# Peptides against a protein of PDB entry 2AUS, part 270

Target 1, 323 residues: chain A of PDB entry 2AUS
Amino acid sequence: ADIKREVIVKDDKAETNPKWGFPPDKRPIELHIQYGVINLDKPPGPTSHEVVAWIKRILNLEKAGHGGTLDPKVSGVLPVALERATRVVQALLPAGKEYVALMHLHGDVPEDKIRAVMKEFEGEIIQRPPLRSAVKRRLRTRKVYYIEILEIDGRDVLFRVGVEAGTYIRSLIHHIGLALGVGAHMAELRRTRSGPFKEDETLVTLHDLVDYYHFWKEDGIEEYIRKAIQPMEKAVEHLPKIWIKDSAVAAVAHGANLTVPGIVKLNAGIKKGDLVAIMTLKDELVALGKAMMSTQEMIERSKGIAVDVEKVFMPRDWYPKLW

## One batch from the design tools (peptide; made by RFdiffusion4, then SolubleMPNN)

Design b2_p30_4_s4
Fold by OpenDDE base, seed 5:
Parts: C-alpha cells; sequence; structure tokens
Structure b2_p30_4_s4 (fold): chain B 323 residues (1-323), chain A 30 residues (1-30)
C-alpha cells in the first residue's frame, strides 16, 4: 500500500460529465453503504465469519465478506466489504499485512543477540502452513518486509512485522526461537494493517456500529454511520489503476474488456498478469481485471485488449451507452 | 446532480423495502 505509483497521462484533453456516476465522497448514505467497506477492529474470541454475520445483522445487510481471515484469538484490522462491494475483498487477500506480536522465549537470551537474529529474518523466509490451514502444506517462500522491535522485557519480545499475504506469524516466531537456540511461542497477536486499511480514525468496533446505526435510524443522524463506512474505492488504493473515458465506462460496466482507446491515464509499472483497478475520471471503481499488456504497451499501442475484465462493481446505468 | 441523487436514494429505498418484504414473506413460510 505504500508503493508510490507514478501516473502517466495518455489523453490530457479528456473531460468527464459531472452528471454521470456517483463519486465516492458524494454518494447518498444508502448508496454509500451498498458500496462500502468497514475497517473493523475485530475483537478477540469470535471467528472472522461470525463477525461478518453480526455486521450483516446490525446493518440489515444481505451480503458481506472479509479481506482476509483473522484467527479467533487474533484482534485488529479486518476489512469487511458490504453488499455490492462484497467482491472487492479479492483485492485485499493478496495485500501485505502488518502485525504486532508478543513472542515469549523459552530461555534467557542477551538483548543484542535477540536484535541481531530477528534482523536476519527480514527478507525471504521458508514456511510450511500450519495443520489448521486449508492451504496445501507444501514449503513456500514468503517475504518479511520489516521487523521492528518495540520492547524487550526479559523473555518477552514485543515487535511489529510487515509481511507478504499468507505469512504465518506463529511459524515465524517458532523459527526465530529455534535460531536463538532456546525456542519461542506466540503469546499475543494483533493485525495492525491489511493493505490500505490500518489503525486510524476509520477503525471502528462492533459496538460503535450498533450505536451509529441507532443514531441514523432513530435520531436521523447519518454522520457517524457515514464516517464508519469507507467507500469501496479505499479497498483498491494499493492496486495499479487505469482511468478510462466516460464513453468506455458503460461498456466495461456491461462486462466488456477494456481496449487501449478507452484509456485516459494509468499507473506506471503495470505488468502483464497484474490485478488492476479500472477507474472513472471521478475515481469511481468500475471493475477489477487482469492486465493483458504492460504500461508501456498500453501507451505505445493504438488498439488491443488492455484489461481482461473479471469483476464488475459499477451499475450498468450510472453512465450512458455511447456506442 | 441532487435530483439524480434523490432518484437513486428512492430506488435503493424501494429495493430495500422489497427485500425486507421478501424476507418477511420467507420468514412467514417457514
Amino acid sequence: as target 1 above (323 residues)
Amino acid sequence: DEERQREEEERLRREKEEEERRRRERLRNV
């Protein structure tokens, strides 16, 4: 999510009609909820699936999905995509994660040795998925982006860790304990980040959602529930983006592939096979798709399929058919 | 812009009222 992406403009004269679409910051409250994502502070105890079921009950929703499972005992950042936004979770599953973990050592180790050994676990690590994982238990490489030791109190090591999606922190701590020669286990774990979602003013509890829904329904105050729900576009901030002409929006919303003439601007560094977000000039999410060209090919070519459209989010009627 | 926002709010309100009606009908048929 911290990757700054340059924006390359292909058509600097492209304008957008203000009467078309619904920009993320201008949606009526009901529409905002239908295209929303909650940055939930998941409590320890319940499963991620139980928490999604409770949100659906609280907000009177038919559909919702989460941006990556937290174990029952694990608290913190759980993105929950609502209603028409439910499928946006596919953008969050592969996103990097941050955790704060408490590691308990099974013996005494000098602080300097703890710091030195934990620094060696930054970079590529070999992991085997735990028995409880539905993932095939084959050895796999994962990236540890950073390890930041916050506190060392005797045998207790509090640390922040940024990791590739599907890195098992329990397995990381076990391997650190082996490298220290004393063994270790994970005492506590909190997820502090999931892609663009972090611990900030947008983080809300289940209790907050109950109160904010009550203030809206009984008192007519929509402000709190509006702030508690992020637009679905938040869930794609970490993806490379392609912005399209108003004339291309309705075709893509009908499930047509994006062709090169429809592109107005795009992020640098798109590769063939990348997951990309197709956006309007008002920063509305139209669809997710697979890049069929690089950024350079999308600039240089006059024709061809730029994106294979996999998931449409925008309704077919937000933009007129201009073909 | 405001008129189209009101039309979309009214459409979504009607969709919700229909879904709640269908939910109440499903709960009465169980």
Scores: peptide ipSAE 0.000, ipTM 0.289, DockQ to the pose 0.018
Fold by OpenDDE base, seed 4:
Structure b2_p30_4_s4 (fold): chain B 323 residues (1-323), chain A 30 residues (1-30)
Amino acid sequence: as target 1 above (323 residues)
Amino acid sequence: DEERQREEEERLRREKEEEERRRRERLRNV
């Protein structure tokens, strides 16, 4: 999510009609909820699915989904996409994760050795999914982006870890313990980041949601529930983006593939096969799709399919049909 | 009749507020 992507402008004269669409900051509260994502502080105890079911009950919603399972005992950042935004969770599933973990060592190890060995686990690691995982138990490589030791108290090691999606911290700790020669287990785990969602002012509890929904429904105070729900566009901030002409929006919203003439600006470094977010010039999410061209090809070519549109989010009526 | 209607509307309001209170209490224990 921290990858700064350069923005390449292809059409510097492209304007957007302010009367079309609903920018993320200008949605009526009901529409904001329909296209919302909650940065939930998941409590320890419940499953991620139970928590999603509770949010649906709290907010009186038909649909919701989460941006990646947290184990019952794991707390912290659980993005929950609401209603029409529910399918945006697919952008969050492959996103990097950060955790704070407490590792308990089964023997005494000098601090210098702990630090040295844990540093060697930065980079590519081989993992097998746990038995209880819905994921096929195949050996796979996963990247550990960083390990930051926060505290060492005898046998207890508190550390921050940034990882590729689907890295199992429990398995990492087990292997660290083996490398230390004493063994280890995961005592505690909190997720502090899921792609663009982190521990910040947008992080809310289930209790906050109960109170904020009450303030809206009984007292007419929208402010709290509005702040507690992020626009669905937040859930795609970490993706490479392609911004399109107003004239292309309705076609893409109907499920048409994005063609090169529709592109106004795009991020650098898009490769063929990448998941990309198709945006309006008002930073509204139109669709997710698969890049059929690189950034360079999208700049150099005058025609062709730039993006195979897989999932439309924008309503068909927000922009007029101009074809 | 108008007084009974007001009493019934107030009773229905109190029942809704109490149901919503009980809903909040059930959700706070989660």
Scores: peptide ipSAE 0.000, ipTM 0.277, DockQ to the pose 0.043
Fold by OpenDDE base, seed 1:
Structure b2_p30_4_s4 (fold): chain B 323 residues (1-323), chain A 30 residues (1-30)
Amino acid sequence: as target 1 above (323 residues)
Amino acid sequence: DEERQREEEERLRREKEEEERRRRERLRNV
């Protein structure tokens, strides 16, 4: 999520009509909820699916989905996409994750040795999914982006870890314990980040959501529930973006593939096969799709399919048909 | 505030117990 992507401008004269669409900051509260994502602090105890079902009841929603399962005992950052935004979770599932973990060692190890061995687990690790995982149980590599030791108290090691999606922290701790020669287990785990969602002022509890919904429905106070729900565009901040002409928006909103003439600006470093967000010039999410060209090909070519549109989010009527 | 929080924790607990019950019932009827 911290990858700063350069923006390449292809059409510097492209303007947008302020009367078309609904920018993330201009949505009425009902529309904001329909296109929302909650940065939920998942409590320990319930499953991620139980928590999503509770959010649907609390907020009177027909549908919602979460941005990556937390185990029942694991607390912290669980993005929950609402209603029309529910499918934005496909952008969050492959996103990097951060955790704070408490590792308990089964024997005494000098602190210098703990620090040295844990640093060797930065980079590529080999993991096998647990039996309970719906993921095909083959050996696979996963990236550990960083390990930061926060505290060492005898046999207890508190650490922050940034990992590739689908890295098992319990398995990492088991392998660290084997490398230390004493063995170890995961005592506690909290998720502190899921792509663009982190522990910040947007993090809310289930109790907060109840209170904020009550303040809206009974007291007429929208402010709290509005702040508790992020726009769906937050859930795609970590993706490479392509910004399109107003004249191309309605076609893409009808499920047409994005062609090269519709591009105004784009991020550098897009590769063929990347998941990309198609945006309006007002930073509204139109669709997610698969890049059919690199950034360089999208600049150099005058025609062709730039993006295969996989999922439309924008309603068909927000922008006029200009074709 | 503390009373409303306790009533709401109890509501969420009851909802969890009902969902776990319905889950157990669905797993018995399949």
Scores: peptide ipSAE 0.000, ipTM 0.301, DockQ to the pose 0.047
Fold by OpenDDE base, seed 3:
Structure b2_p30_4_s4 (fold): chain B 323 residues (1-323), chain A 30 residues (1-30)
Amino acid sequence: as target 1 above (323 residues)
Amino acid sequence: DEERQREEEERLRREKEEEERRRRERLRNV
């Protein structure tokens, strides 16, 4: 999510009509909720599905979905996409994750040895999925982006870890314990990041949502519930983006594939097969799709299908049909 | 801009009221 992507402009003269669409900052509160994502602080105890069901009850919603399961005992960052935004969670499933973990060692180990061995687990690791995973139990490589030791208290090691999606922290801790020669287990785990969602001022509890919904419904104060819900566009910040002409928006909103002439600007480094976000010039999410061309091919070609549109989010009538 | 925002809010309110009506109708047919 921290990868700064260069923006390549294809059409520097392309303008957008300010009267068309609903930019994330200009959505009425009801529309903002319909296209919202909550950065939820999931409590320990409930399942991610139970928490989603509670949010639906609290906010009187028909649909919601979470951006990647946290185990019942695991707390922290759980993105919950609301209503019309529910399917934006597909962008968050493959995103990197950060955790703070408490590892308990089964024997005494010198601090210098703990630090040295844990540093060797930065980079590529081989993991076998646990028996409880719906994933085929094939050995797979996963990236550990970083390990930061926060505290060492005797046999308790508190550390921050950044990992590729689907890295098992419990398995990582088990292998660290084996490498230390004493064994170890995961005592506690908190997720501190899920792609663009982190522990910041946007992180809210279930209690906050109850109170903020009450302030809106009973007192007419929308400010708190508005701040507690992020626009769906937040959930795609980490994806490569393609920005399109106003004349292309309605076609894509009807489920038409994006063709090369519709592109105004795009991120560098798009590869064929990448998940990309199709955006308006006002940074509204139109659709998610699969890149059918590289960035370079989208620049060099005058025609062809640039993106196979998989999921439309924007309503069909926000932009006029210009065909 | 404000008139179109009000029209969209009113349309969303009507869609929600219709979805709630259809939900109440589905709950009565169970």
Scores: peptide ipSAE 0.007, ipTM 0.360, DockQ to the pose 0.017

Design b2_p30_6_s1 (from b2_p30_6, 16 letters changed)
Fold by OpenDDE base, seed 5:
Structure b2_p30_6_s1 (fold): chain B 323 residues (1-323), chain A 30 residues (1-30)
Amino acid sequence: as target 1 above (323 residues)
Amino acid sequence: MLSLIEQFRKEIEEKRKELAELLERLKAEE
């Protein structure tokens, strides 16, 4: 859910120097790529790892990583973080997912019964990971946020489903089929959302990337490749954010933990242990870290470690050392 | 007009064809 998080301001007089840093909209194309994430339309057939390898080849990249595995037969939204942004995928792995699925029933079931039973699968479900999963085959609870039936045609059921990360749609369909009494299997699956990445104008194919890279390298036209790559900050839009003073940026970029005096503004509802994005006042991602305080504690306290910095993204020289 | 199910199947099949064409292009560039 695009839950707009409330922003609490601690220092309404805090300003930022426009000469420092590289805001997401002001990065030269090479730097934009170094801190980029592609909203890839993964084709059906290849593994997510093969697709990442192809992107690295097509775009002449040293490093890339994906924001959550899609099975070979599954198409759709695969965020691919590039180069220096590669580790931003850690923000996407726990993010909610949406799919469109085609379920095929193994027997005839009245439409009213299909609708009623599928509605019962909204909420908490018990799943066993498939054998091919690197996850230990322990029973685990997962959330189904919503199920929306799009079309029913006899034994074929097309539906949209929003789920907690690591929910297996194949297993969900199997359990729906059992509850219907006839059995079912997943005929087709497409991922339509992975956290902040969705089917929109930013979704690009491997074919698009080949053409756009060619236009840049041979014709000198950077516009297409620039639009095909999102800034890494897109990959943290769904996280709680903490915005920091210019004077705190260089210290955090050097791996120092964020202390309470460095905070200018923050999202409401941060809990101790949450993954948070540390941002500049220009909405540049400095680092990801673990909240050591709640939002309330960060407001009320004058000192202490607010965030344990786990991964720095910002270069050390974008902001001056002011300590 | 194609049903939503038919459209969905068609889109997936088109993506399979596009991938096959792309893979042949990438091999020719090697």
Scores: peptide ipSAE 0.532, ipTM 0.909, DockQ to the pose 0.901
Fold by OpenDDE base, seed 1:
Structure b2_p30_6_s1 (fold): chain B 323 residues (1-323), chain A 30 residues (1-30)
Amino acid sequence: as target 1 above (323 residues)
Amino acid sequence: MLSLIEQFRKEIEEKRKELAELLERLKAEE
């Protein structure tokens, strides 16, 4: 469930100039692409890097990056951030993931035992990263948020699983197989969610992107390619947000830290050290940064650094310098 | 009616075919 965060208003009189910035819904198609994220249905076979390279070729892009690696054999939701939005993938790396997995058991196990044992894997699990991972092969704890068995057919078990970022489903299935006493392997895997990106009407194939780009470039029809690309703001929907005054936007866009007087409204439950999205009053992403205060401290204090700005996305000229 | 497992396998296989077709199309356009 998308955790609806409460919004606390600090300045109820703050207005925004409608002439400044480019709200996500009002970007010309070229600008929309420059600040876009594709919810790609990655096919099975290619690496995530190969697929990003193909998208760059298809859409004639200089830069793109993916919001979390899928293995070659794994299909499904791969967020691909484009051009000026490429760095927004930082917000997606720590986000929870959902998969549908087909597990094959190496022996016969009663269905009731399968269900009972799989339920015990909800919660904290110990995993070792695979050899191919750039992550040092230390044992680490990961959370399994839920396991939902969809179907059991003899030795085949189809299930949905929600997991903490960097949980290896292949390793989970191996451990389930050990706990069942017969062993198991991952037959098929599809990712159905990566943070705010899921299997919905925004999910597009590489084939769709080819066709939609041709419709735009050859036929002048931009509607399809516009719908196929989400605004970069979609990639931060799962983050806590801080909305700032128009007078603070240009300073933050120049890389200045956000100070408490610049805050108009903010989400509840921000902790010191959290990754936060700094937004305009028009819901434009200005920057990502690290919270230096809690929500409560940002309300109670009159001054100080609220956010250490790490990544600026907004161009410096969208809002005037008002200092 | 296909089981959920059969549907899931079919969907993955369709995606493999779609990729193969796309790769052939992209080669023909070079």
Scores: peptide ipSAE 0.529, ipTM 0.909, DockQ to the pose 0.846
Fold by OpenDDE base, seed 4:
Structure b2_p30_6_s1 (fold): chain B 323 residues (1-323), chain A 30 residues (1-30)
Amino acid sequence: as target 1 above (323 residues)
Amino acid sequence: MLSLIEQFRKEIEEKRKELAELLERLKAEE
């Protein structure tokens, strides 16, 4: 469950000028695309990079990036950030993932034993990245948040699994098979969630994108393509947020660090070193950065660097320089 | 009624077919 983070208000009198910025719901279609993220239903077969290339072709884009590689054979939720939003995918890399997996056992195992052994794989597991990953093949711990067996049919086991980012389901299934004593392999895999992106009404196919782009360019109907593209702010919904004064926005948009006086409200539970989203009072993403203070320190202190700004997204001209 | 496993396999196969059809369409437009 997306833990609704408590919002602590530091300045209850802070107002925002409605003429400044472009709230996610008020972006012209071209600007919406420039700051967009597609919740793509990646088909099985192509690489995530091939799919990104096709999206760029279909939507006539210069840049796009994906929110975490799916193997060629894996289908489902692939966030694809567009144009100026391309780097927002960095927020999705650490996000939890959910999959539905079909595991095939290499021998007969009693159902009760399958259930018992799979339950033991909830929690911390040791994994080695597969050879195809750009990641150095070092042993690492990963958390399996839950395993839900959906169906068992002889040697076929369908299950839902929630995992920490960078958990390899193929490796998990291999280890389950070893623990069962018969061996196993991954027959099919679908990603059903990547952080805030899930199987919902925002999930679109490549076919949908072709049609929706056509409706916009040839028929002048922007509604479909607008719905098919989420604002970049969607890609940071799972992060702790800090909302800033209008007077601080332009400075942060220029790459200045966020100082404590600029904070209007913030989520509870921010720790030093956390990745945080810096937001306007209109819920526009200004930047991503590293928290230099806890939530408590940001409340109690009157000065100091609250966030080390790592990546700016907002254009420098959306808010006036008030310094 | 298809089992959940059968449904899941079917959905994956339908997505493979949909992609194949799309790719053929895109080639015919190029």
Scores: peptide ipSAE 0.532, ipTM 0.910, DockQ to the pose 0.820
Fold by OpenDDE base, seed 3:
Structure b2_p30_6_s1 (fold): chain B 323 residues (1-323), chain A 30 residues (1-30)
Amino acid sequence: as target 1 above (323 residues)
Amino acid sequence: MLSLIEQFRKEIEEKRKELAELLERLKAEE
């Protein structure tokens, strides 16, 4: 869900120098790629790691990383962060995900019973991670936000499902099959959303990337490759944000913690321990960090560490050192 | 008119074909 977060203004007189930084819409193509995230339509067949390796080869990149593994057989939305943006994928790991799944039942079940039982799986479910997961095979609770049945055709059930990060759809389908009394398996799965990345006009294939890279390198046409790559700021849209003064940007870019005096505006509802994005007044991502205060504490206090800076993205030279 | 299940299966199969074609193209460019 696009949680519209309220923005609380702490300093309404704060201005930004238009000569400093590189807003997401004003980056030269090379810089745009260095701070980019691809909304990749992962094909079925390859691993997420193989696909990332291919993107690195196609785009002649040194580094890239994906925003959450899709199994080989699973297609759809795989955010791939590039070069300097590679570490932004950490913001996507805890993000909610949506899938369209085809479940095949191992016996005949009345449609009304299918619908009733699947509705009972909305909410909290107990899951055991699969054997092949790097996650310790402990029972854990996960949230199923919604199940929307799209079509039922005999033993085939197509449904949309919104889930908490690290919910295993294969395990969900197995448990639904057990609850129905006939058993079931996952026939097909597509991821349709990973946090702010969804099936939209920004979704691109590996084939698109090959063509768009050739258009740029051979024909000098940047438009296609520019559109195929989203700014890294897209990968933090779902996070609570703190916007900082120009005078605070260089310090944070050097790895200094954000102090309360540097805050211009912030989202409501930040809690201590939350992952937050530190932004410039031009909506450039400076860093990710851990909130050391609530929103209310950041408003009421005149001093102290607001954010423990964990990951810097902005280069040190985009804003002048004013300390 | 294809069912939603048939459309979904078709889309996934098209993605498999697109990948196969791409891999052949990339192999020919090497």
Scores: peptide ipSAE 0.531, ipTM 0.909, DockQ to the pose 0.814; fails the geometry check

